# Peptides against a protein of PDB entry 9IZ0: the designs that were tried, part 83

Target 1, 345 residues: chain A of PDB entry 9IZ0
Amino acid sequence: ITCLGSNGHTYKQLVKGGNDDLRQDAVMEQVFEQVNGFLRSYRKTSQRNLSMRTYKVIPLALKTGVIEWVQDTIPLGEYLDSAHKVYHPKEWSLSTCRKLIAEKQMEDLETRLKVYDLVCRHYRPVFRHFFLESYADPVQWFTTQTNYARSTAVASVLGHVLGLGDRHGQNILIDKTSGEVIHIDLGIAFEQGKKLPVPECVPFRLTRDVVDGMGITGVEGVFRRCMEFTLETLRREEDSLLSVLEVLRYDPLFSWLISPLRRMKKQKMQLENFNQPESGNITTDASRDPKIQRNNVSGESEAERAILKVRQKLSSTLSVEASVGELIRIAQDPSYLALMFCGWS

## One batch from the design tools (peptide; aimed at target 1 R98 L196)

Design b2_p29_2_s1 (made by RFdiffusion4, then SolubleMPNN; from b2_p29_2, 14 letters changed)
Fold by OpenDDE base, seed 2:
Structure b2_p29_2_s1 (fold): chain B 345 residues (1-345), chain A 29 residues (1-29)
Amino acid sequence: as target 1 above (345 residues)
Amino acid sequence: KELEEEDKKLEELLKKQEELKKELRELRE
């Protein structure tokens, strides 16, 4: 929809409807605003303007609302599909790569690794071209690539700590003006991505294209250092962050569990992406949600488990450098990426 | 009966949420 602001300007707004739990997005955006407060207060993060990019979510009903459409953005997956066709026209299509990975989904790890390697050799990274094409001025190029690496580092630490799931290329937007990443569709949090039909095995998305966007230094430049400063800030603010999450523990409208309906919707979307895009408007009639008695006792126990997992991820048992080093290693490990729905780009 | 117990539990959770939101405001000041 297009909204007229009180200032006389028109703003494009995305209305999400159907089974999209916009309340989860609104709550997670509130958590990100608190974390942005911690990042602004700490010298090492404030000097680098480290922040999680946020967007306004206005829940209008249980499953409907208005999301502020971030202007001048593109989904990472949309850019990568278009750029791959331009820069590597002789390589495999995204559909061919998806098909080969799916055909081996039930096979052993060794077979899945062989297919993942084969796909990687025939679908090379292209995300560096986003910065090279969009920013002809070297200063603007360097600034936007730096902003990308910084924002990706913050999102990676927060994504790990809060256990954000469903981090596919359509749920990560790139700001064409700043080069920053914007994470959308935040309704899979607190490791609920591990309960998906294809379990999420990586702490955050650090695929070959995500790394290619960081330029020649890859993860060893701005990205690693900004992850370290972000994790150091979150460890210092552990009690403050846990206090924010305790407010959510007692939110009767926050769901610590992935809904069976959302799980089924994601399963269907994963299966339908193998058949040709029949543009069937699946207007899932929102009216027949069975009153699944939210067993309040199960919600409290899952909230307690989630908060305990956040505390464990903020543990100072390892140095910040060692912890970030291990997270980067796991996020890039082919043994995990080969298990993902789209771990090659 | 079951609805009245769920309503009481909801009221208790809402009360606890407002207490924690107050504590969180006081920690920011």
Scores: peptide ipSAE 0.019, ipTM 0.438, DockQ to the pose 0.014
OpenDDE base, seeds 1, 3, 4, 5: peptide ipSAE 0.015, 0.015, 0.012, 0.000; ipTM 0.408, 0.376, 0.366, 0.197

Design b2_p29_2_s2 (made by RFdiffusion4, then SolubleMPNN; from b2_p29_2, 16 letters changed)
Fold by OpenDDE base, seed 5:
Structure b2_p29_2_s2 (fold): chain B 345 residues (1-345), chain A 29 residues (1-29)
Amino acid sequence: as target 1 above (345 residues)
Amino acid sequence: SKLEEENKKLEELLKKQEKAKKELEELIK
């Protein structure tokens, strides 16, 4: 929809309806706004304008709301699919890569690593071209690439600490003006991504294309340093962040558990990407419902566990540098990326 | 009734939330 603001400006709004729980998005945006307060108060982060890019979410009902349409953005995955066809027209299609990874999803780690390596050799990174194409001025190019690395660092730390899941290329927007990342669809948080049919095993998305966008220094430049400053700020503001999460713990509208409907929708999206339309009667043999151990973990027990994990992730037991170093290592480890639905791009 | 138990739980949650909001407002000042 298009709305006229009280300021006379026209805003495009996305109305999400149906089964999408926008209350989780709205709450996570409020958490990000509070964290942006901490990032503005701390000298090391404020001097670099470190922030999580937010978008306005107005929940209208239990499962409906209005999202501010972020102008001049593109989904990372949409850009990467288009750019890969242009720069590497002789390489494999994204669908071919997905199919090969899927066909080996039930195999051992060694087999999955071999397939992941094979896919990586036939689907090379292209995200550096976003900056080269979009910014003819070298100063704008450098500035926007720096903004990308900074915003990705903030989002990576926050994504890890808050256990933000479902960070696929369609849920990460790139601002074409600033180069900053905007994370959308925040309905999988507090490590609920580990409960997906394909469990999330990385702390944040740091795939080869995400790194390629950082330029020649990759993770070892602006990105690592901005992760360190962000984590240092969050450790300093631990009590404030935990108090924000306690407000959320007692929010009767917030669900600490992944919606069964959202889990089923993702399972279908994962399966539909594998089934070519063979018109075969899928007799829903309902008998092999994998006994998802409904661990009767009450929402309160899951909230407590989530807060304890946030506190553990903010622990000063390791230096900021050591903690960031380990996070970057795990996020780039082929042994984890090979287990993902799309870990190569 | 089942509705009275749900309402009582909701009131207890709202009271805890309001306490947590005040504690947050004191920490941010």
Scores: peptide ipSAE 0.128, ipTM 0.729, DockQ to the pose 0.014
OpenDDE base, seeds 1, 2, 3, 4: peptide ipSAE 0.103, 0.105, 0.071, 0.107; ipTM 0.704, 0.709, 0.662, 0.704

Design b2_p29_2_s3 (made by RFdiffusion4, then SolubleMPNN; from b2_p29_2, 15 letters changed)
Fold by OpenDDE base, seed 4:
Structure b2_p29_2_s3 (fold): chain B 345 residues (1-345), chain A 29 residues (1-29)
Amino acid sequence: as target 1 above (345 residues)
Amino acid sequence: KKLEEEDKKLEELQKKQEEAKKELKELIE
């Protein structure tokens, strides 16, 4: 929808209807705005303009709202699929890679690692080409690649600390003007991604293509240092961040748990992305809803566990450098990436 | 009864949310 603002400007807005909890997105964007306040107050992060890119979410109802369409963006996964076909036309298709990973989803880790390695050899990184294609001026190229590494570092730390899930290539936008990443569909937070049918095992998305976009230095230099400064800021502002989360604890519209409906929808989308549309009417008899033992863990007890887990992630037991080093290691570990729905790109 | 208990819980949650917002404001100022 195109809306005319009271200021006479036309805004393109995406009306998302029915199935996505835009209230969770709006709440997480408010958390990011507060964290952006902390990043602006601290000299080491402020002098680098470190921020989580936010977008305006106007929830109109519990399941319906207007998302401001971020102009001049592309989903990372859409770029990667198109670029891979251009730069590596003899390699495997994304559908072939997905199929092979799916066929081995129930196998042991050793088998899954072998399949992951095989997929990685037949689907090479291409995201470096985004910056080479988009920016002919060397200063603009270097600036945008730096902005990408900075924004990815902030998003990686925040994604880990807040336990953001569902960080697939369609939920990460790239700003074509700034090179910054924009995270969307924030309805899986506080480690609820571990409860998905394919559990998320990485702290944040740091796949081969995400690293390839950082250029020759990869995770070293700008990305690592910006993660360190971001984590240092969040550790300093621990009490302030916990107080922001306590406000959410008492928000009656915020769900600390993934809804069974959202879990089922994600399960269907995962299964449908693996099945080619063979026209077979599999009447999945809806009868065997596994009795998810609703352990009557009050929503308050889940919020308390989530806040405790955030505090644990902000612990100063390890240095900032050691903590960031371990997070980067885990996020790139094939033993975790091989378990993911799309860990190869 | 059940509605009144839900309304009372909602009012208690709103009060706790306002207290937490006040505490957050005092930490940011």
Scores: peptide ipSAE 0.033, ipTM 0.549, DockQ to the pose 0.015
OpenDDE base, seeds 1, 2, 3, 5: peptide ipSAE 0.030, 0.005, 0.030, 0.032; ipTM 0.545, 0.267, 0.550, 0.574

Design b2_p29_2_s4 (made by RFdiffusion4, then SolubleMPNN; from b2_p29_2, 13 letters changed)
Fold by OpenDDE base, seed 5:
Formats: C-alpha cells, structure tokens, sequence
Structure b2_p29_2_s4 (fold): chain B 345 residues (1-345), chain A 29 residues (1-29)
C-alpha cells in the first residue's frame, strides 16, 4: 500500500498478512535499536557509524502487520543470481548447484565436501561487481564498500550473539545507496535455525560472495576490526542487553521456539526452490497442521536457555580478537558451508 | 574522513603484504 504521511510525502508500505509472525520481527527490531544505542555510546563504534540497519514493523494483530518498505534495496540473492548469469554465463546455474547439493544432503561429510568443492569451482563469486557497477567514482566506490564491510560486521556479531537463523540471500537486503546490509524476516532467533530441516551450522553468513563484496582485503581490515569493536561494545553492555532480553522472557506473545508452521513453510521453500524460480508470491496454504507432538518444553525454559547462550557468547574468557578470529574461521569453514542450503555463494 | 583514511591506509598495507607474499611464493618456485 502507499500511505500519505502528515508531511505530504508518500511512503510505500508492505502489508504482510497470514502466517508471518511480524511481532517477532518487531521485537527483534527493538533489540537492534537498543544495540544501536550502545554502538552510538562508545567512541570506537560511533566514530565508524556502526549500526544494525533497522526497518519499522507495525504489528496490527498476532499474524498481521505493516512493514515499512525499505526503498532502494535489492535482495543479495537476487543480485547474485542476476550478476552470475552476466559475468559467468558458462558456469553452472544456481538451480544446478542447488540440485547437486540436495542430492548429497543425506551423504557423509566427505562426499558433501567433494560436491561443495565441485560447485564452488563451477559457481564463482561475483558480488564485487555490485560496487564496481553502481559507483563509477573511486571515492564513492570505496566509501560504499567500506559501509558494506562495516554493516556486515555488525550484523555478523549481532546475528551470532542473538542466534539469528535463516540468513539466506533473500533475507539479506543491500541498500543500493549506502551499500549497507539490511536483515529481514527475523523470526528465527536464539539458535532455532539449528531446528530447520537443513540445520544452520555457521554463526553468521560469510560465504564467498559475502566476502567478495569486501574487496581485496576480504575479511581482513575493516570487516575484522568492526567485528572486534562491535563485540567489545556488546561485552561492555552485557547486563543492559540481557535486561532487554529478560523483558522478552515475560512477553507471552514472544515465541522463543520456531513455530511448527514456520518450520514447515521453510521446509517447503527449501524443497520447492530446487524446481521453481523464486517467485516470492506462493501463498502455500499451510492448512495441514501435522500433529507435531508439542514437546512440553515450557517457553520459560527455552527463554532461560536462550539468555544463558547469549551470556556464554558474550563471555570475556577469550579476547575479542581471539573470539572474532574463531567466528570468522567457523563461518568460512568448508566443513560447515558444505552442510548449508546455499553455502557456496 | 580520518577513519576512512585510516581504513584506506590499512587496505593499502594489506595489499602490499599480499603482493610481498606472492613475490615470496614466486621466488620459491
């Protein structure tokens, strides 16, 4: 819908209806706004304008709401599919790569690593071209690439700490003006991504294309340092962050568990995306509620476990540099990326 | 401005270190 603001400006808004839990997105955006407050309070992060990009979510009911449409954005996956066809027209299609990975999904790690390596050799990174195409001025190119590396670093640390799942190329938007990343569909948090049909094994998305967008330094330089400063800030504000999460423990409408419906929707999307182009408009009528035994894990016990895991991730037992180094290592490890739905791009 | 220039100087140093590393690998073949 298009709304006329009181200022006379027209705003495009996305009305989401149906089974999307917009309340979880709204709550996670509020957590990001608090974290952005912490990032503005410290010199090392404020001087770099470090922030998690947010979007306004207005929940109208439990399953309905309005999302502010982020203008001038593109999904990372949409750009990568289009760019790969232009720059590497002789390489494998995304559908071919997906099919080969899926055919080996039930095989051992050694077989999955061989298929992952084979896919990687036939599907090369292209995301550097986003910056080269969009910014002819070298200063604007460098500033935008730096903004991308900075925003990706913040999102990577915060995504790991909060255990954000479902970080695929359609849930990561790129701002075409700033180069910043915008994470959407935040309903898989607190490591519930490990309960997906394809379990998430990486702390955040740091695939070859995500790294290719950082330029010649890759994960070194701006990205690594901005991860370190972000983690340093979150460790300093541990008690403040945990206090924000404790408020959610008592919100009876916040789900610490992935809904069976959302799990099934993601399972169908993962299976259907092998055979059809990503037409985002398939309202799959998820009317068949399979009687998945609600294991009576009290939502309170899951909230307590989630908060404990956040505290463990903020532990000062390792240096900031050692912790960031290990996170970067794990996020790029082929033994984890080979297990992902799309770990090659 | 100053931080972007510090980040740029770091990228230039890392680029030189990678060039020096490649030259050392080429000298070993």
Amino acid sequence: as target 1 above (345 residues)
Amino acid sequence: AELEEEDKKLEERLKKEEELKREREELRE
Scores: peptide ipSAE 0.031, ipTM 0.501, DockQ to the pose 0.014
OpenDDE base, seeds 1, 2, 3, 4: peptide ipSAE 0.000, 0.031, 0.010, 0.020; ipTM 0.313, 0.492, 0.339, 0.412

Design b2_p29_3 (made by RFdiffusion4)
Pose (drawn by RFdiffusion4):
Structure b2_p29_3 (pose): chain A 304 residues (1-257, 299-345), chain P 29 residues (1-29)
Amino acid sequence: ITCLGSNGHTYKQLVKGGNDDLRQDAVMEQVFEQVNGFLRSYRKTSQRNLSMRTYKVIPLALKTGVIEWVQDTIPLGEYLDSAHKVYHPKEWSLSTCRKLIAEKQMEDLETRLKVYDLVCRHYRPVFRHFFLESYADPVQWFTTQTNYARSTAVASVLGHVLGLGDRHGQNILIDKTSGEVIHIDLGIAFEQGKKLPVPECVPFRLTRDVVDGMGITGVEGVFRRCMEFTLETLRREEDSLLSVLEVLRYDPLFSWLGESEAERAILKVRQKLSSTLSVEASVGELIRIAQDPSYLALMFCGWS
Amino acid sequence: EQEEFLESQKELEEEEKEAELEHLQAEIE
């Protein structure tokens, strides 16, 4: 529902009747805003202008809340389905991949990896072409690319830290003229998903297409540097963060999917921010664990 | 656009539900 504005600007409101965890999304957005404040009060984490982008959430009811449909965007999942067909029509469709993996579900490990390798060989990455031929001449394109890389890196590091759940393309919105990513529908949090009926391996959203969209350079450069600066900044302001997560723990609003999984979750948050391992080594291991095909094969259908 | 986005989420949820159910049934079997 799109309304005008007194200043002359239209605002789009996405109202949902489905039982999306909009209250959890709201408190998560509050945490994200405070993180943006942390990144604001520091030299390195603000020269890059890095920020975990937040979309305003106004949940009138958990089941029937209303959120800000962000200014003109094309969701990642709804995108690169048309781009896949237009750019690579010869290659297989999502139908062959989907239920073919469906046949993979009851198979062993080697079979799962083999079929995944085959399908991934068939479906070359295509998201790299969104930033081309869409935004502008090269300067704006590069600014958008670095904005996407930074925003996705920060969002991914934060999601791993807070154990964010669903990370399909249907839950990712790319801005357009700016390029900052906006994660949507973050209902599953504090390590809720991996432990699904169907298990997962990847800690944060990192497909082949996503790393192809970061540029010619994969996730080694601006992405890794932004991730490691984010990790160090989050560690330096760890006390305030755990204080925020604690206040989230003591209220019965945040979903942690007497004693609760929230305690163990924040302990794992501390471990993730623990200074025992160098931050650079932590970012390296995170990139490896999110990029390796062995982990990617068991994730779910698609996710090429 | 908003409706297509919401339908895509719903389709994904349905597919997840079906895969979960099939996995639970297979564990039982």

Design b2_p29_3_s1 (made by RFdiffusion4, then SolubleMPNN; from b2_p29_3, 22 letters changed)
Fold by OpenDDE base, seed 1:
Structure b2_p29_3_s1 (fold): chain B 345 residues (1-345), chain A 29 residues (1-29)
Amino acid sequence: as target 1 above (345 residues)
Amino acid sequence: SAERWLKLEEELKEEREELAKRVEELRKA
């Protein structure tokens, strides 16, 4: 819908209806606003204007709400698919890469690593071209690339700490004006991504294209330092952050668990991205109701475990530099990326 | 603004100098 604001500006709004609980997105946006308060309070983060980009979510009912559509954005995955076709028209299609990874999903790690390497050789990074083509002025180019690296660093730390899942290229928007990242579809949090049909095994998305967008320094520079400053701020504000999360523990509308419906929908989306519409009657024999072991784990026991995991991720047992170094290493490790649904781009 | 640019160039210069130190430390280890 398009709404005329009281300020005379026209805003495009996305009305979402369906089984996806917009309350989860609204709650995560509130957590990000609190974290943005912490980031503004510390000199190291405030000087760099470090923030998680937020969007307005208005839940109207349990399954219906209005999302403020972020103007002048593009999904990272949409840009990358288009850019790969332009810059590397002789390389494999995204669909071919996906198919090869899925055909080997049940194979051993060695076989999956070989297929991942093969896919990587036939689908090379192009995200640097977003900045090079969109910004003719060298100052604007540099500013937007820096904003991208900074915003990606904040989102990476927060995504790890809060255990944000489903961070595929369609759930990460790029602001065409600032170069900043905007994370959407926040309904998989507190490591519930590990319960997906393809378990998430990286702390955040740091694929080759995500790194290529950082420019010549890659992860070594603005990105690493901004991760370090963000983690330092979150460690200092641990009690404040945990207090915000404890309020959610008592919100009866907040789901600490991935809904079975959302899990099935993500499973279908992961499978349908492989089916070209060849007219084969795949009788989805609905008879394999996966016995969702209703582990009668009370919602409170899942909330407590989630908060304990946040506390563990904020532990000062390792230095900020060592912790960030390990997170960056794991997020780029081929042994983890080869296990992902789309770890190559 | 020119002032935001100068501040960004200073931050970038500090970032490059710290990166250069860290690379030099990693070469000595």
Scores: peptide ipSAE 0.013, ipTM 0.345, DockQ to the pose 0.014
OpenDDE base, seeds 2, 3, 4, 5: peptide ipSAE 0.006, 0.000, 0.005, 0.013; ipTM 0.367, 0.298, 0.326, 0.391

Design b2_p29_3_s2 (made by RFdiffusion4, then SolubleMPNN; from b2_p29_3, 20 letters changed)
Fold by OpenDDE base, seed 2:
Formats: sequence, C-alpha cells, structure tokens
Structure b2_p29_3_s2 (fold): chain B 345 residues (1-345), chain A 29 residues (1-29)
Amino acid sequence: as target 1 above (345 residues)
Amino acid sequence: SAKRFLELKEKLKEELEELAERVKKAREE
C-alpha cells in the first residue's frame, strides 16, 4: 500500500496479512526507542551515534498490521546468496550446505562440527563485498562499514539482553544508504528461540559473513568497543530498562511465550527449506501435540522469569570488557554455530 | 592497548588505500 503522508510524501507500506501477530514487534520497537533514549543520553554512546534502527509497526488487528517499508534495504541473506554465486561460483550452493547440515542434525556434536567445518571450507564469507561494491568513495566506504559495525554491535547487545531469537539472514536488513542493520520479525524474544525445533544456542548472530562485513579488524576495534559502550549504557540504565519491561508484564496483549502455532510455522519453514517441492499433501495431522504439560505457569511467572534473566545479563559480576569478550567468544564458537540452522554464513 | 589500536589503524589505512586503488582501476576498465 502507498500512503500519502500529511507532509505530501508518499510512503510505501508493507501490509502483512496473515497469522503473524505484529503486536509483539510493535512492543519490541517501543523498547528499542526507549533504549535509543538511553544511548542518546550517555556520552560514550551518543558521541558515536549508537542506536538500534527501528521501524514503525502499526498493528491493525490480531493478525494484520502495517509495517513501515524500510526503503533502500536488502535482507542480509538475499545479498549473501547473490554475492556468493558471483564471488565463489565454484563453491557449494546454499542449498547444498543447508542439506548437509540438516542430514546431520540428529548426530553427535563431533559429527556436526566436522560437517560444519566442511561447509565452512566450501562456503566462504563474501559480505565485505557489499561495502566494496556499493561505495566508490573510500570515505563513504569507511563510513558505511563503520556504521554497520556500530549498528551490529548495538543490535548484538540488545539481542542478547532481550533474548531475541530467529535472527536468520532474512530477518536482518541492511540499509544500502547508511550500512546500518535493521532487525525485523521480533516475535521471538526472552530466549524463546531455545524452544524452537532447532534451539538457538548463540547470544546473537555473529557468523563469518557478519564478521566479514566489519572489514579487516573483524570483531576487534569498532564492533567490540561499541558493544562495550552499549552494555555499559544498559547496565547504567538497568532500572529504567526493567521498569519498561515491567509495564509489558501487565500488558495482556504481550506474549512472553512462543505460541504453539508460531513454533509449528517456524518448524514448517525450517523443513520446507530442505524439501524440494514434492507436491505431497503431507497432512501433518496436528493431533499429536505432545502433551507438554501445560503447567499453568501463569503468564506472570514467565514474565517474571524473563525479567530476572534480563537482570542477570545486566549483572556487573564481570567487567563490561570481560562480558563482551565472553559474548563474542560464544557467538563465534563452532560448537554452538554447528548446532544452528545456518551458523556458517 | 592504545599502541595496538594505532598499529591496527595504520594497517587499516594502508589496506584502505590499496583497496581504493583497486576499485578505481576496476572502474576505469
């Protein structure tokens, strides 16, 4: 839909029709705007213009909403698939890599690590080329790569603290103008990604391509320092952040748990990306919902547990540098990445 | 350390200049 704004500008808006509850995205975007307030107030983050890129989400109904169409963006995964075919035409396809990882999904960690290493050797990083291709001017190249590293650092800290899940390459947009990252589909938060059929084991996405986009320094320099300043700001504003999350505890529209429907939809999307379209009506008889005992853990008890985990992640038990160092280590650890749906890119 | 950061920044500058020259050449072809 194209809407005419009160300013006379036409805005393209993406109307998501379907079973996606955009209310959770709208709430998470409000949390990001509050965090952006903290980042603007703190000298170390303000001097670097650190922010989480936000987009407007207007939920219209339980299953329909208008998302601000972020102009001049590309999904990270779309760019990487295209660029990999151009720069590494003799390497394995993304589909081949996915198939090999899936075939070993039920195997032991040692076997999964061997397959992950094999995939990594036949699917090399290319994301540095985004900046080299898009920006002719060396100053613009350096500025956009710096903006990418800064934006990724903020998103990584926030993604860890809020326990954002489902951070695959289609849920991360790159702004072609600024080089900044925009995280979309925020419906998996507070570590509910660990309840997916393929559990999320990393604190945020820091795959080889995400690192390759940071340039020659990789995670060292701009990215690490911006993570440190962001975490320092969030630790300083812990009470303010927790107060924002406590308001959400009493929001009857906010779901602290992944819905069974959303879990099944993500499971189907994970499976369908592996099966070629054999036209077989797999009537997945929805009847054998494993009796996960609905322990009536009240929605309040799940909210309380989520807030407690946020508080634990903001703990000053370790220095900011030590905490960021450990997060970067875990996010790059092959023993976790080999367990992920797409940990190689 | 501040020294290691300066050394890394100089190396980054040299590689940026070399990449800028390569991109310039690749656009003139």
Scores: peptide ipSAE 0.023, ipTM 0.421, DockQ to the pose 0.012
OpenDDE base, seeds 1, 3, 4, 5: peptide ipSAE 0.015, 0.007, 0.018, 0.020; ipTM 0.422, 0.359, 0.421, 0.452

Design b2_p29_3_s3 (made by RFdiffusion4, then SolubleMPNN; from b2_p29_3, 22 letters changed)
Fold by OpenDDE base, seed 4:
Structure b2_p29_3_s3 (fold): chain B 345 residues (1-345), chain A 29 residues (1-29)
Amino acid sequence: as target 1 above (345 residues)
Amino acid sequence: KAERWLKLREELAKEREELEKLLQELKEL
């Protein structure tokens, strides 16, 4: 839809309907705005304009709302699929890579690592070409690539600390004007991604294409330093951040758990990305939901466990440099990426 | 045509890789 603002400007907005809980997105965007306050107050982060890029979410009902359509954006996965076909036309299709990883999903780690390595050899990184294609001016190119590395660093630290899940290439937008990343579909938080049918094993998305976009220095340039400054700010503001999360403990509209319906929707999206349209009437006999033992963990006890995990991730037991170094290592480890739905790109 | 465009992109990629090194050296000063 197009809405006329009180300022006389027209804004394009996306009306999202169906099973998407936009209230989770709205709450996470509010947490990001509070964190952006901390990043603006600290000298090392404010001097670099470090922020989590936010978007406006207006929840209209339990499962419907209006999302600000961020103009001049592209989903990372859409760019990568298009660019890979152009730069590597003799390599495997994304569909072939997905199929091979899925066929081996139930196999041992050694077999999954062999298949992941094979897929990586036949699907090479291309994301550096986004900056090379989009910006003719060298200063604009360097500025936008720097903005990408900075925004990815902030999103990686926040994504780890808040336990953001479902960070696939369609849930990460690239701003074509600034090079900044915009994270969308925020309804899998506080490590609920580990409860998906394909559990998330990495702290944030740092795949080969995410690194290729950082330029020649990869993770060792602007990205690492901006992760360190972001984590240093969050450790300094730990009590302030925990106080913000404690307010969410009392929000009756916030779900600390992934809903069974959302889990089933994500399971279908994971399965539909594997099935060519064979017209098989799968009568979903709804009668075999495995009795998830409802451990009667009150919503309060789940919020408390989530807040405790955030506190543990902000622990000063390791230096900022050591903690960031470990996170970067784990996020790039083939032993974790081989277990992911799409860890190769 | 496609091969010439690929070569031009490879040349542009190399020139930008050199520029990125120079800009990194300038930031360490």
Scores: peptide ipSAE 0.027, ipTM 0.581, DockQ to the pose 0.014
OpenDDE base, seeds 1, 2, 3, 5: peptide ipSAE 0.027, 0.025, 0.013, 0.021; ipTM 0.589, 0.584, 0.417, 0.543; seed 5 fails the geometry check

Design b2_p29_3_s4 (made by RFdiffusion4, then SolubleMPNN; from b2_p29_3, 20 letters changed)
Fold by OpenDDE base, seed 4:
Structure b2_p29_3_s4 (fold): chain B 345 residues (1-345), chain A 29 residues (1-29)
Amino acid sequence: as target 1 above (345 residues)
Amino acid sequence: SAKRWLELEEELKKELEELAERRLEAERA
């Protein structure tokens, strides 16, 4: 819809209806705005204009709301699928790659690594072409590529610290004007991505195409340095960040756990994306398995565990450089990427 | 050619690094 603002400007708004808890997105965007405050206050991050790109979420109800449509954006996955067909028309289709990974989902790590390597050889990175296509001016090209690397670094650190899940190519938008990344669908946070049917094993998305967009230096240079400065800022502001998260402990609308309904929805979407035939009646007989000890872990103790996990990720036990180095290593490790739903691009 | 873009990227990178250093020096003065 197009809305007329009180300022006389027209804004395009996406009305999102459905089972997606837009309250989770709205709360996470509020956390990002607080973190952006910390990034603006610290010289090393402020000088680089480091921020998590935010969007306005207005929840109208628990499961419905208006999302500000970010103009001039494209989903990363949409660009990559299109560009891969243009630049590598003789390579495998995304559907072929997905099928091969899915067929081996229940196999051992060695078998999954072999299939991942095979897929990687038949589906090469293309994301560098986004910047080359979009910006004819060399200065604009380099500026936007730099903005991409910076924004990806902030999103990677913050996504790791907050345990953001479901970071697939449709949940990462690219701003075609600035080159910055915009993360959407924030309802899987605090490591709840590990509870998905395909568990998330990486700290953030740093696939080959995500790296390819960083230019010739890849992860080395702008990306690594901006991760370091971001993590240094978050460690410095640990108490402030934890205080912001403690306020969320008392938000009765915020869920620290992935809902069974959201898990089932994501499971269906994962199965559909793999073109696996709907195996029949998932009978709603979730009623009868008595051995899920629902440890009546109060929502409070899940919040406490989540906050403790954030504190652990902000630990100064390792240097910023060592911590960032390990995060980058893990995020690029084939042994983790081979376990992911789409770790090859 | 892709090679010419890589050469330009390295030149622009050096120029931006030098600009960033000069900016840091100007903020220290």
Scores: peptide ipSAE 0.026, ipTM 0.537, DockQ to the pose 0.011
OpenDDE base, seeds 1, 2, 3, 5: peptide ipSAE 0.023, 0.024, 0.023, 0.023; ipTM 0.521, 0.500, 0.500, 0.526; seed 1 fails the geometry check

